# Ledger of designs, part 17: peptides against a protein of PDB entry 6B9H

Target 1, 151 residues: chain A of PDB entry 6B9H
Amino acid sequence: AELCESLLTWIQTFNVDAPCQTVEDLTNGVVMAQVLQKIDPAYFDENWLNRIKTEVGDNWRLKISNLKKILKGILDYNHEILGQQINDFTLPDVNLIGEHSDAAELGRMLQLILGCAVNCEQKQEYIQAIMMMEESVQHVVMTAIQELMSK

## One batch from the design tools (peptide; aimed at target 1 M131 M142 Q146)

Design b2_p16_4_s4 (made by RFdiffusion4, then SolubleMPNN; from b2_p16_4, 9 letters changed)
Fold by OpenDDE base, seed 1:
Structure b2_p16_4_s4 (fold): chain B 151 residues (1-151), chain A 16 residues (1-16)
Amino acid sequence: as target 1 above (151 residues)
Amino acid sequence: SAESQQVRQFFEELLK
């Protein structure tokens, strides 16, 4: 999916420790957790990150477990820190991500992380970084943000 | 282009 592909490119700008070259690399949630920690290390602190299991391999059940924790973290962050309500009816299906590497649902997950970045304390820095990306990526990111704003 | 200008304008407004 175009959304997933563009947001994968965006995720790569965070330069996290975990491999993040393919859709499959993101399905275990480790990259996403590390990105969230960069976005707000006070909230997504080391204790939170340590709850995300590493070295899950192809175990889709462990992937789903991680993804559920991450999704909960994102939702809690929006409510507790950002003061925003996320539309629960448009939430990603983490089961499809974990079990089938569903790119469309993964795109929605990354879209939620994008929402965190463009609303966090360092939102200006993240927005400016996006403005330095390829125009085609910027366009997709713009659309993704607009969808979040139309909750 | 019109599209590139649209994108730039969006993010500039988002920065405000």
Scores: peptide ipSAE 0.690, ipTM 0.946, DockQ to the pose 0.901
OpenDDE base, seeds 2, 3, 4, 5: peptide ipSAE 0.689, 0.688, 0.688, 0.688; ipTM 0.945, 0.946, 0.945, 0.945

Design b2_p16_5 (made by RFdiffusion4)
Pose (drawn by RFdiffusion4):
Structure b2_p16_5 (pose): chain A 151 residues (1-151), chain P 16 residues (1-16)
Amino acid sequence: as target 1 above (151 residues)
Amino acid sequence: STEMKDEFTTMIDELF
């Protein structure tokens, strides 16, 4: 905890098309998919993004379907591009995110996305950008990175 | 601000 909201501020720095003001705004997977495209458009391309349904509303089943596709993408990216540098021993429970808007599980998912950003080809720029954020957010990001980079 | 940046850079160097 103290992970979800700090990482929400970080997500907001991407300025993606979908709304990203609240925890609920993240529960359908669209903001996360758009952020992944911004992190690595060569991998999270348009063909990949097309699989993520928009206009989900309160349909938690579709939220879950979207989130499973996002998590599948992150894990594949970790394996195929990042050489397993992101710790994936504990997977976020996407069912809880969809059924209960569980912010803690959402925080885990956002930690995996942060992991993508700090290990991608543009990791220097993403780290430099974090260094401009509020100190409270940087400290939480630091803790999140320590966890996700450890073995 | 400088102290924060030094801590963050040290951490990033230790990891990478």

Design b2_p16_5_s1 (made by RFdiffusion4, then SolubleMPNN; from b2_p16_5, 13 letters changed)
Fold by OpenDDE base, seed 2:
Structure b2_p16_5_s1 (fold): chain B 151 residues (1-151), chain A 16 residues (1-16)
Amino acid sequence: as target 1 above (151 residues)
Amino acid sequence: REELLKEFQKLLESIY
């Protein structure tokens, strides 16, 4: 999906330790967790990150477990820290991500993380980074932000 | 939030 591919490009700008070159690389949630820690290390601290299994291989059950924890973390962050600036209008199906590497649902997951970035304490830094992205990617990212913040 | 949304809207309009 176009959303997923553009947001994958955005995710790559964080330069996390985990591999993040393909859609499949994101399905275990490790990259997402590391990105969230960069966004707000006080909330997504080491204790939180340690709850995410890092060596899951192709075990889709473990992937889903990680993704559920990450989704919960995002939702809790929205409620507890961001004051519900991001509406959970359409939640991603983490089962489809973990079991089938569903790009559309993965795009929804990454969109929620994008929402965290543009509403966190360092929002201006992330906004500036987005404004420097390639035009076609920038368009998709900004459209995704507008969708989140309009609902 | 409203100001951010307006800023991005202006950017989108200028890109295409």
Scores: peptide ipSAE 0.036, ipTM 0.692, DockQ to the pose 0.162
OpenDDE base, seeds 1, 3, 4, 5: peptide ipSAE 0.035, 0.035, 0.035, 0.035; ipTM 0.691, 0.688, 0.687, 0.691

Design b2_p16_5_s2 (made by RFdiffusion4, then SolubleMPNN; from b2_p16_5, 13 letters changed)
Fold by OpenDDE base, seed 5:
Structure b2_p16_5_s2 (fold): chain B 151 residues (1-151), chain A 16 residues (1-16)
Amino acid sequence: as target 1 above (151 residues)
Amino acid sequence: REELLKKFQELLEKLY
């Protein structure tokens, strides 16, 4: 999906330690967890990150377990820190991500992370970085932000 | 929120 591919490009700008070249690389949640830690290391601290299993391989049950923890973290962060700025939004199906590498659902997951970035304490830095992206990617990313905030 | 949306809307209008 176009959303997933553009947000994958955006995720790659974080330069995390885990491999993040393909959609499949994101399905175990490790990259997403490392990105969230960069967004807000005080909230997504080392104790939180250590709950995400890194040696998952192709075990889709373990992938789903990680993804559920990450989704919960995002939702809690939105409510506790961001003041519920993401409202009435369709949540991603983490089962489809973990078991089938569903790009559409993965796109929705990455969109929630995008919401964290553009509403966090360092939101201006992330907004400026988005404004410097390639036009085609920038269009998709900004449209995704508008969708998040319009609900 | 409204200010952010305004800025991004302006940018989108310039791109296409």
Scores: peptide ipSAE 0.047, ipTM 0.704, DockQ to the pose 0.163
OpenDDE base, seeds 1, 2, 3, 4: peptide ipSAE 0.046, 0.045, 0.040, 0.038; ipTM 0.701, 0.704, 0.700, 0.695; seed 1 fails the geometry check

Design b2_p16_5_s3 (made by RFdiffusion4, then SolubleMPNN; from b2_p16_5, 12 letters changed)
Fold by OpenDDE base, seed 2:
Structure b2_p16_5_s3 (fold): chain B 151 residues (1-151), chain A 16 residues (1-16)
Amino acid sequence: as target 1 above (151 residues)
Amino acid sequence: REELLKEFQELLDKIY
């Protein structure tokens, strides 16, 4: 949960419209989708965002559906835009996130989004923002980035 | 804090 909690703090810096205070708030994928749109609005455009169901409630089936779309978007973005190989990286189990709010798997999902941020066109801005965060969070983020770029 | 930031910057310089 250390990874998840630190990356939750990082996600909160985006100031998206959707609630993003708890792990549960992230399980429907809406926050993630809004963050991705901020990272690259040309790729994660309004048409893409409209595919994510916003009124999900506690419906874990709808959560999983959203999360699968988010994960696909991330993977496609890495392949088509970032030119990065992440096929060998352990992917998050979106079923566990949607159905059980699994913090460990959610952490892996947020780590992929972190990868998008630190490799996108505005990567320097996101890197500088990370450098301004609390030391304990920076340590986790640094480790997470290193893991992404070494595998 | 300074040491952590230095290490982070060194990592970033290596990656990019």
Scores: peptide ipSAE 0.044, ipTM 0.691, DockQ to the pose 0.776
OpenDDE base, seeds 1, 3, 4, 5: peptide ipSAE 0.041, 0.042, 0.036, 0.037; ipTM 0.690, 0.689, 0.685, 0.693; seed 1 fails the geometry check

Design b2_p16_5_s4 (made by RFdiffusion4, then SolubleMPNN; from b2_p16_5, 12 letters changed)
Fold by OpenDDE base, seed 5:
Structure b2_p16_5_s4 (fold): chain B 151 residues (1-151), chain A 16 residues (1-16)
Amino acid sequence: as target 1 above (151 residues)
Amino acid sequence: REELLKEFQSLLESLY
């Protein structure tokens, strides 16, 4: 999916420790958790990150467990810290991400992380970084942000 | 491209 591929490119700009070159690399949630820690290390602290299991291999049940924890963290962050600045949206199906590497659902998950970045304390810096990306990627990311922020 | 950059600027302003 176009959304997933563009947001994968965006995720790669964070330079996290975990491998993040393919869609499959994102399905265990480890990259997502490390990105969230960079976005707000006070909220997504080391204790939170340590709840995400590493080295899950091809175990789709462990992937889904990690993804559920990450989704809960994002939703709690939106309510407790961001003050519900993201408008109504359909939640991603983490079962399809963990078991089938569903690109469409993964794209929606990454879009929620994008929402955290553009509403956090460093929102200005993250938007400026997006403005430095390749034009076709900028278009997709901009559209994704507009979908999150529009009525 | 210039239009896209202006839209990003407008979006940035709307976040404050």
Scores: peptide ipSAE 0.039, ipTM 0.701, DockQ to the pose 0.658
OpenDDE base, seeds 1, 2, 3, 4: peptide ipSAE 0.037, 0.038, 0.037, 0.037; ipTM 0.698, 0.701, 0.694, 0.696; seed 2 fails the geometry check

Design b2_p16_6 (made by RFdiffusion4)
Pose (drawn by RFdiffusion4):
Structure b2_p16_6 (pose): chain A 151 residues (1-151), chain P 16 residues (1-16)
Amino acid sequence: as target 1 above (151 residues)
Amino acid sequence: SSEADEVKTFFEDLLS
């Protein structure tokens, strides 16, 4: 905890098309998919993004379907591009995100996305950008990175 | 101040 909201502020720095003001705005997976495309458009390309349904509303089943695709993408990226540098022992429970808007599980998903950003080809720029954020957010990001980079 | 220095060093180390 104290992970979901700090990482929401970080997500907001991407200025993606979908709304990203609340925890609920993240539960359908669209903002996360758009952020992943910004992190690595060569991997999270348009063909990949097309698989993420927009206009999900309150349909938690579709939220879960989207989130499973996102998580599948992150795990594949970790394996194929990042050499398993992101710790994936504990997977976020995407069913709880969809069924209960569980912010803690959402925080774990956002930590995986942060892991992608700090290990991608543009990791220098993403780290430099974090260094300009509020100190409280930087401290939480520091803790999140320590966890996701450890073995 | 000690915590801010630790956070700053941590992110500088990532850039190294």

Design b2_p16_6_s1 (made by RFdiffusion4, then SolubleMPNN; from b2_p16_6, 11 letters changed)
Fold by OpenDDE base, seed 2:
Structure b2_p16_6_s1 (fold): chain B 151 residues (1-151), chain A 16 residues (1-16)
Amino acid sequence: as target 1 above (151 residues)
Amino acid sequence: DERRRQVREFFLSLLE
């Protein structure tokens, strides 16, 4: 999916420790958790990150468990810190991500993380970084943000 | 072009 591929490119700019080259690399949630910690390390602190299992392998049950925790974290962050500035009406299906590596649903998860980045305390830095990306990626990111802002 | 302008203006608006 175009959304997933563009946001994967965006995710790669965070230079997290976990592998993040393919859609499959993101299905265990480890990359996403590390990205969220970079976005707001005070909220997504080490205690929160430690709840995400890192050695998951191909165990789809463990993937789903991680993804559920991450989704909850994003939603709680949106409510408690961001003041519900993003739309959470169409949530990603973490079962499809964990079991089938569904790129469309993964794209929706990454879209929520994008919402965190462009509304967090360091939103100016993240927006400026996006403005330096390839134009095609910027356009997809713009559309994704617009969808989140439309309530 | 117009497409690039629209994208730029959008992100600039987010910085306001």
Scores: peptide ipSAE 0.725, ipTM 0.957, DockQ to the pose 0.965
OpenDDE base, seeds 1, 3, 4, 5: peptide ipSAE 0.725, 0.724, 0.725, 0.725; ipTM 0.957, 0.957, 0.957, 0.958

Design b2_p16_6_s2 (made by RFdiffusion4, then SolubleMPNN; from b2_p16_6, 9 letters changed)
Fold by OpenDDE base, seed 4:
Structure b2_p16_6_s2 (fold): chain B 151 residues (1-151), chain A 16 residues (1-16)
Amino acid sequence: as target 1 above (151 residues)
Amino acid sequence: SKRSEEVRKFFQQLLE
């Protein structure tokens, strides 16, 4: 999916410790959790990160468990910190991500993380970083942000 | 291009 591919490229700019080269690399949620910690380490602190199981391998149940925690974290962050700047949105199906590596649903999850980045304390820096990416990626990111903010 | 200009404008506005 175009959304997933572009946002994977965006995620890679965070240079997290976990492997993040493929769609499958993201399905266990570890990369996402590390990215969220970079976005707001005060909220997504070490205690929060420690709730995400690492080294889950191909265990789709553990993947889904991690993804559910991450999704909850994102939603709580939007309510508690971002002040609901992201409108009501169709939630990603974490079951499809964990069990089937569904790129479309993964794109939705990454889109929510994008929403966190462009509304967090360091939002200006993240926006400026996006502006340094390839135009085609920027366009997808733009559309993704618009979808989050205008619904 | 029109598309690139649209993108540029969008993010510029986000920075305001």
Scores: peptide ipSAE 0.703, ipTM 0.952, DockQ to the pose 0.978
OpenDDE base, seeds 1, 2, 3, 5: peptide ipSAE 0.702, 0.701, 0.700, 0.702; ipTM 0.952, 0.952, 0.952, 0.952

Design b2_p16_6_s3 (made by RFdiffusion4, then SolubleMPNN; from b2_p16_6, 8 letters changed)
Fold by OpenDDE base, seed 4:
Structure b2_p16_6_s3 (fold): chain B 151 residues (1-151), chain A 16 residues (1-16)
Amino acid sequence: as target 1 above (151 residues)
Amino acid sequence: SRRRQEVRDFFLSLLS
């Protein structure tokens, strides 16, 4: 999916420790968790990150467990920290991500993380970094942000 | 292009 592909490119700019080259690399949630910690290390602190199991392998049950925790973290962050600047919308199906590596649903999850980045304390820096990316990626990111904020 | 300018303007607006 175009959304997933563009946001994967965006995620790669974070230079996290976990492998993040493919869609499959993101399905266990470890990359997402590390990205969220970079976005707001005070909220997504080490205690939070330690709840995400590493070395999940191909265990889709563990993937889903991680993804559910991450999704909850994102939603709680939006409520508790961002003050619901991102409006309610259809949530990603973490079951499809964990079990089937569904790129469309993964894109929606990454979209939520994008929402965190462009509304966090360092939002200016993240926005400026996005402006340095390829135009095609910027356009997808723009559309994704608009969708988050307009619903 | 119009597309590039639209994108640029959008992100600039977010920085406002």
Scores: peptide ipSAE 0.720, ipTM 0.956, DockQ to the pose 0.975
OpenDDE base, seeds 1, 2, 3, 5: peptide ipSAE 0.718, 0.718, 0.717, 0.718; ipTM 0.956, 0.956, 0.956, 0.956

Design b2_p16_6_s4 (made by RFdiffusion4, then SolubleMPNN; from b2_p16_6, 7 letters changed)
Fold by OpenDDE base, seed 1:
Structure b2_p16_6_s4 (fold): chain B 151 residues (1-151), chain A 16 residues (1-16)
Amino acid sequence: as target 1 above (151 residues)
Amino acid sequence: SSKSKEVREFFQSLLS
């Protein structure tokens, strides 16, 4: 999916420790959790990160478990810190991500993380970083942000 | 291009 591929490129700019080269690399949630910690380490602190299981392999049940925790974290962050500045009414299906590596649903998950980045305390830095990416990627990211903010 | 201008203006608006 175009959204997923562009946001994967964006995710790669965070330079997290976990492998993040493919869609499959993101399905266990570890990369997402590490990205969220970079976005707001005070909220997504080490205690929070430690709840995300590493080394899950191809175990889709463990993937889903991680993804559920991450989604909850995003939603709680949006409510508690961001003041519900982003639209999370259309939630990603984490079951499809974990069990089938569904790129469309993964794109939705990454879109929520994008919403966190462009609304967090360091939003200026993240927006400026996006402006340095390829134009085609920027356009997809723009559309993704607009979708979050339009509802 | 028009597309490039649209993108640039959008992100600039987010920074404002």
Scores: peptide ipSAE 0.675, ipTM 0.937, DockQ to the pose 0.975
OpenDDE base, seeds 2, 3, 4, 5: peptide ipSAE 0.675, 0.672, 0.674, 0.674; ipTM 0.937, 0.937, 0.937, 0.937

Design b2_p16_7 (made by RFdiffusion4)
Pose (drawn by RFdiffusion4):
Structure b2_p16_7 (pose): chain A 151 residues (1-151), chain P 16 residues (1-16)
Amino acid sequence: as target 1 above (151 residues)
Amino acid sequence: LSPELEEFFEQVKSNE
């Protein structure tokens, strides 16, 4: 905890098309997919994004379907591009995110996305950008990176 | 870690 909201501030720095003001705004997976495209458009391309349904509303089943696709993408990216540098021993429970808007599990998903950003080809720029954020957010990001980079 | 992350950790810990 203290992970979800700090990482929400970090997500907001991407300025993606979908709304990203609240925890609930993240539960359908659209913001997370758009952020991944910004992190690595060569991997999280348009063909990939097209699989993420928009206009989900309160349909938690579709939220879960979207989140499973996002998580599948992150894990594949970790394996195929990042050489398994992101720790994936504990997967976020996307069913709890969809059924209960579980912010803790959402925080774990956002940590995986942070992991993508700090290990991608543009990791220098993403790290430099974090260094401009509020100190409280940087400290939480530091802890999150320490966890996701450890073996 | 990458050098950028080492620098980031030092900055965060110096502000503690």

Design b2_p16_7_s1 (made by RFdiffusion4, then SolubleMPNN; from b2_p16_7, 6 letters changed)
Fold by OpenDDE base, seed 4:
Structure b2_p16_7_s1 (fold): chain B 151 residues (1-151), chain A 16 residues (1-16)
Amino acid sequence: as target 1 above (151 residues)
Amino acid sequence: MSPELEEFFEKVLASL
């Protein structure tokens, strides 16, 4: 999906330790967890990160478990830190991500992470970084941000 | 950057 591919490119700018070159690389949630830690290490601290299992392989049940924790973390972050500034009326289906590597649903998850970035303490820096990306990616990000803030 | 994108992200920045 276009959203997923563009946001994957964006995710890659974080230079996390986990492999993050393909959609499949993101389905276990490890990259996403590491990105969230970069966004707000005080909230997504080591204790939080340690709840995400890294030895997942192709186990879709473990992927889903991780993804559920990550989604919960994002939603809690929105509520507790960001003041619920992000539209979450349509949550990603983490079951489809974990079991089927559903790119559309993964895109929704990455969009929520985008929401965290553009509303966090370093929000200005993340917006500026986006402004330096390829125009095609910027268009997708623009639409994604619009959707996040519209509801 | 296109004017459309420039205006959008500047608007976002201004709202922060």
Scores: peptide ipSAE 0.622, ipTM 0.929, DockQ to the pose 0.097
OpenDDE base, seeds 1, 2, 3, 5: peptide ipSAE 0.618, 0.618, 0.620, 0.620; ipTM 0.927, 0.926, 0.927, 0.928

Design b2_p16_7_s2 (made by RFdiffusion4, then SolubleMPNN; from b2_p16_7, 5 letters changed)
Fold by OpenDDE base, seed 4:
Structure b2_p16_7_s2 (fold): chain B 151 residues (1-151), chain A 16 residues (1-16)
Amino acid sequence: as target 1 above (151 residues)
Amino acid sequence: MSPELEEFFEKVLSKL
């Protein structure tokens, strides 16, 4: 999916420790959790990160468990810190991500993380970083932000 | 950067 591919490229700019080269690399949630910690380490602190199971391998149940925690974290962050509401009817299906590596749903998940980045305290820096990316990625990001803000 | 993209992100930045 175009959304997933572009946002994967965006995710890679965070230079997290976990492998983040493929869609499947993201399905266990570890990369996403590390990215969120970079976005707001005060909220997504080490205690929060420690709740995300590492070394899950191909265990889709553990992937889903991680993804549910991450999704909850994102939603709570938006509610508690960003003061924003996200339409629950458009939330990613973490079951499809964990069990089937569904790129479309993963794209939705990454879109939520994008929402955190462009609305967090350091949002200006993240937007400026996006402006330095390839135009094709920028276009997808623009659309993704528009969708988020229209909810 | 295309004018459309630049205008969009500048608009977003202006609201920060």
Scores: peptide ipSAE 0.625, ipTM 0.926, DockQ to the pose 0.096
OpenDDE base, seeds 1, 2, 3, 5: peptide ipSAE 0.621, 0.622, 0.624, 0.624; ipTM 0.926, 0.925, 0.925, 0.926

Design b2_p16_7_s3 (made by RFdiffusion4, then SolubleMPNN; from b2_p16_7, 7 letters changed)
Fold by OpenDDE base, seed 5:
Structure b2_p16_7_s3 (fold): chain B 151 residues (1-151), chain A 16 residues (1-16)
Amino acid sequence: as target 1 above (151 residues)
Amino acid sequence: MSPEIQEFFEKVLSRL
């Protein structure tokens, strides 16, 4: 999916420690967790990150478990820190991500992380970084943000 | 950067 591929490119700008070259690399949630910690290390602190299992391998049940924790973290962050209500926004199906590497659902998960970045305390810096990306990626990111703001 | 994209992000920045 175009959304997933563009947001994968965006995720790569965070330069996290975990491998993040392919869609499959994101399905265990480790990259996403590390990205969230960069976005707000006070909220997504080491205690939170330690709940995300590493060395998951191909265990889709462990992937789904991680993804559920990450999704909950995103939702809690939006409620507790960003003061945003996203209950009416369609949530990604983490089962499809974990078991089938579903790119469309993964894109929706990354879109939620994008929402965190462009609304966090360092929102200015993240928006400026997006403005330095390739135009094709910028366009997809723009559309993704527009969709978030319309809800 | 295209004018459309630039205008959008400038608008987003202005609301911050």
Scores: peptide ipSAE 0.644, ipTM 0.936, DockQ to the pose 0.096
OpenDDE base, seeds 1, 2, 3, 4: peptide ipSAE 0.639, 0.637, 0.641, 0.641; ipTM 0.935, 0.933, 0.934, 0.935

Design b2_p16_7_s4 (made by RFdiffusion4, then SolubleMPNN; from b2_p16_7, 6 letters changed)
Fold by OpenDDE base, seed 5:
Structure b2_p16_7_s4 (fold): chain B 151 residues (1-151), chain A 16 residues (1-16)
Amino acid sequence: as target 1 above (151 residues)
Amino acid sequence: MSPELEEFFKKVLSSL
């Protein structure tokens, strides 16, 4: 999916420790958790990150478990820190991500992370970083931000 | 950037 592919490129700019070259690399949630920690390390601290299992392999049940924790973290962050600025009416299906590597649903998850970045304390820095990306990626990001803010 | 993209991100930056 276009959304997933573009946001994967965006995720790669965070330079996290976990491999993040493919859609499959994101399905265990480890990359996403590390990205969230970079976005707000005070909220997504080491104690939070340690709840995400890193040695998941191909176990889709463990992937789903991680993804559920990450989704909950995002929703709690929106409520407790961001003042519910991000619309969460359409949530990603983490079962499809973990079990089938569903790119469309993964795109929705990454969009929520994008929402955290563009509304966090360092929002200006993340917007400026997006402005340095390829134009095709910028268009997808623009649309994704518009959707988050206009619903 | 295209004018559309530039205006959008400037708008976002000013509204944050």
Scores: peptide ipSAE 0.621, ipTM 0.927, DockQ to the pose 0.097
OpenDDE base, seeds 1, 2, 3, 4: peptide ipSAE 0.620, 0.619, 0.620, 0.620; ipTM 0.926, 0.926, 0.927, 0.927

Design b2_p16_8 (made by RFdiffusion4)
Pose (drawn by RFdiffusion4):
Structure b2_p16_8 (pose): chain A 151 residues (1-151), chain P 16 residues (1-16)
Amino acid sequence: as target 1 above (151 residues)
Amino acid sequence: SQSEETKTFLEDLLEE
């Protein structure tokens, strides 16, 4: 905890098309998919993004379907591009995100996305950007990175 | 302090 909201502030720095003001705004997976495309457009390309349904509303089943695709993408990216540098022992429970808007599980998913950003080809720029954020957010990001980079 | 530790950590991370 104290992970979901700090990482929501970090997500907001991407200024993606979909709304990203609340925890609920993240539960359908669209913001997350758009952030991943910004992190690595060569991997999370248009063909990949097209698989994420927009205009999900309150349909938690579709939220889950989207989130499974997003998590599948993150895990594949970790394996195929990042050499398993992101710790994936504990997967976020995307069913709880969809069924209960579970912010803790959402925080875990956002941590994996942060892991992608700090290990991608543009990791220097993403780290430099974090260093401009509020200190409270930087501290939480520091803790999240320590966890996700450890073995 | 927590601020100094966080800054040092992020600088070390950037150097990697």

Design b2_p16_8_s1 (made by RFdiffusion4, then SolubleMPNN; from b2_p16_8, 6 letters changed)
Fold by OpenDDE base, seed 4:
Structure b2_p16_8_s1 (fold): chain B 151 residues (1-151), chain A 16 residues (1-16)
Amino acid sequence: as target 1 above (151 residues)
Amino acid sequence: SMSEETRQFLEELLAQ
């Protein structure tokens, strides 16, 4: 999916420790959790990160468990910290991500993370970083942001 | 380079 591909490229700019080269790399949630920690380490602190299981392998049940925690974290962050600035009308299906590596649903998950980045305390830095990305990626990111902030 | 549409959008987003 175009959304997932572009946002994967965006995710890679965070230079997290976990491998993040492919869609499959993201399905266990570890990369996403590490990215969220970079976005707001005070909220997504070590205690929060420790709730995300590592060494998941191909266990889709563990993937889904992680993804559910991450999604909850994102939604809670949006509510508690960001003031619910992100439209959560359509949530990603974490079951499809964990069990089937569904790129479209993964894209929606990454989109939520994008929302966290462009609304967090350091949003200026992340927006400026987006402004430096490839034009085709920028366009997808722009559209994704618009969708998140729309009524 | 960055499209004009994208530039304007992101700049507006920065201004918020």
Scores: peptide ipSAE 0.581, ipTM 0.927, DockQ to the pose 0.661
OpenDDE base, seeds 1, 2, 3, 5: peptide ipSAE 0.577, 0.578, 0.523, 0.571; ipTM 0.923, 0.926, 0.904, 0.921

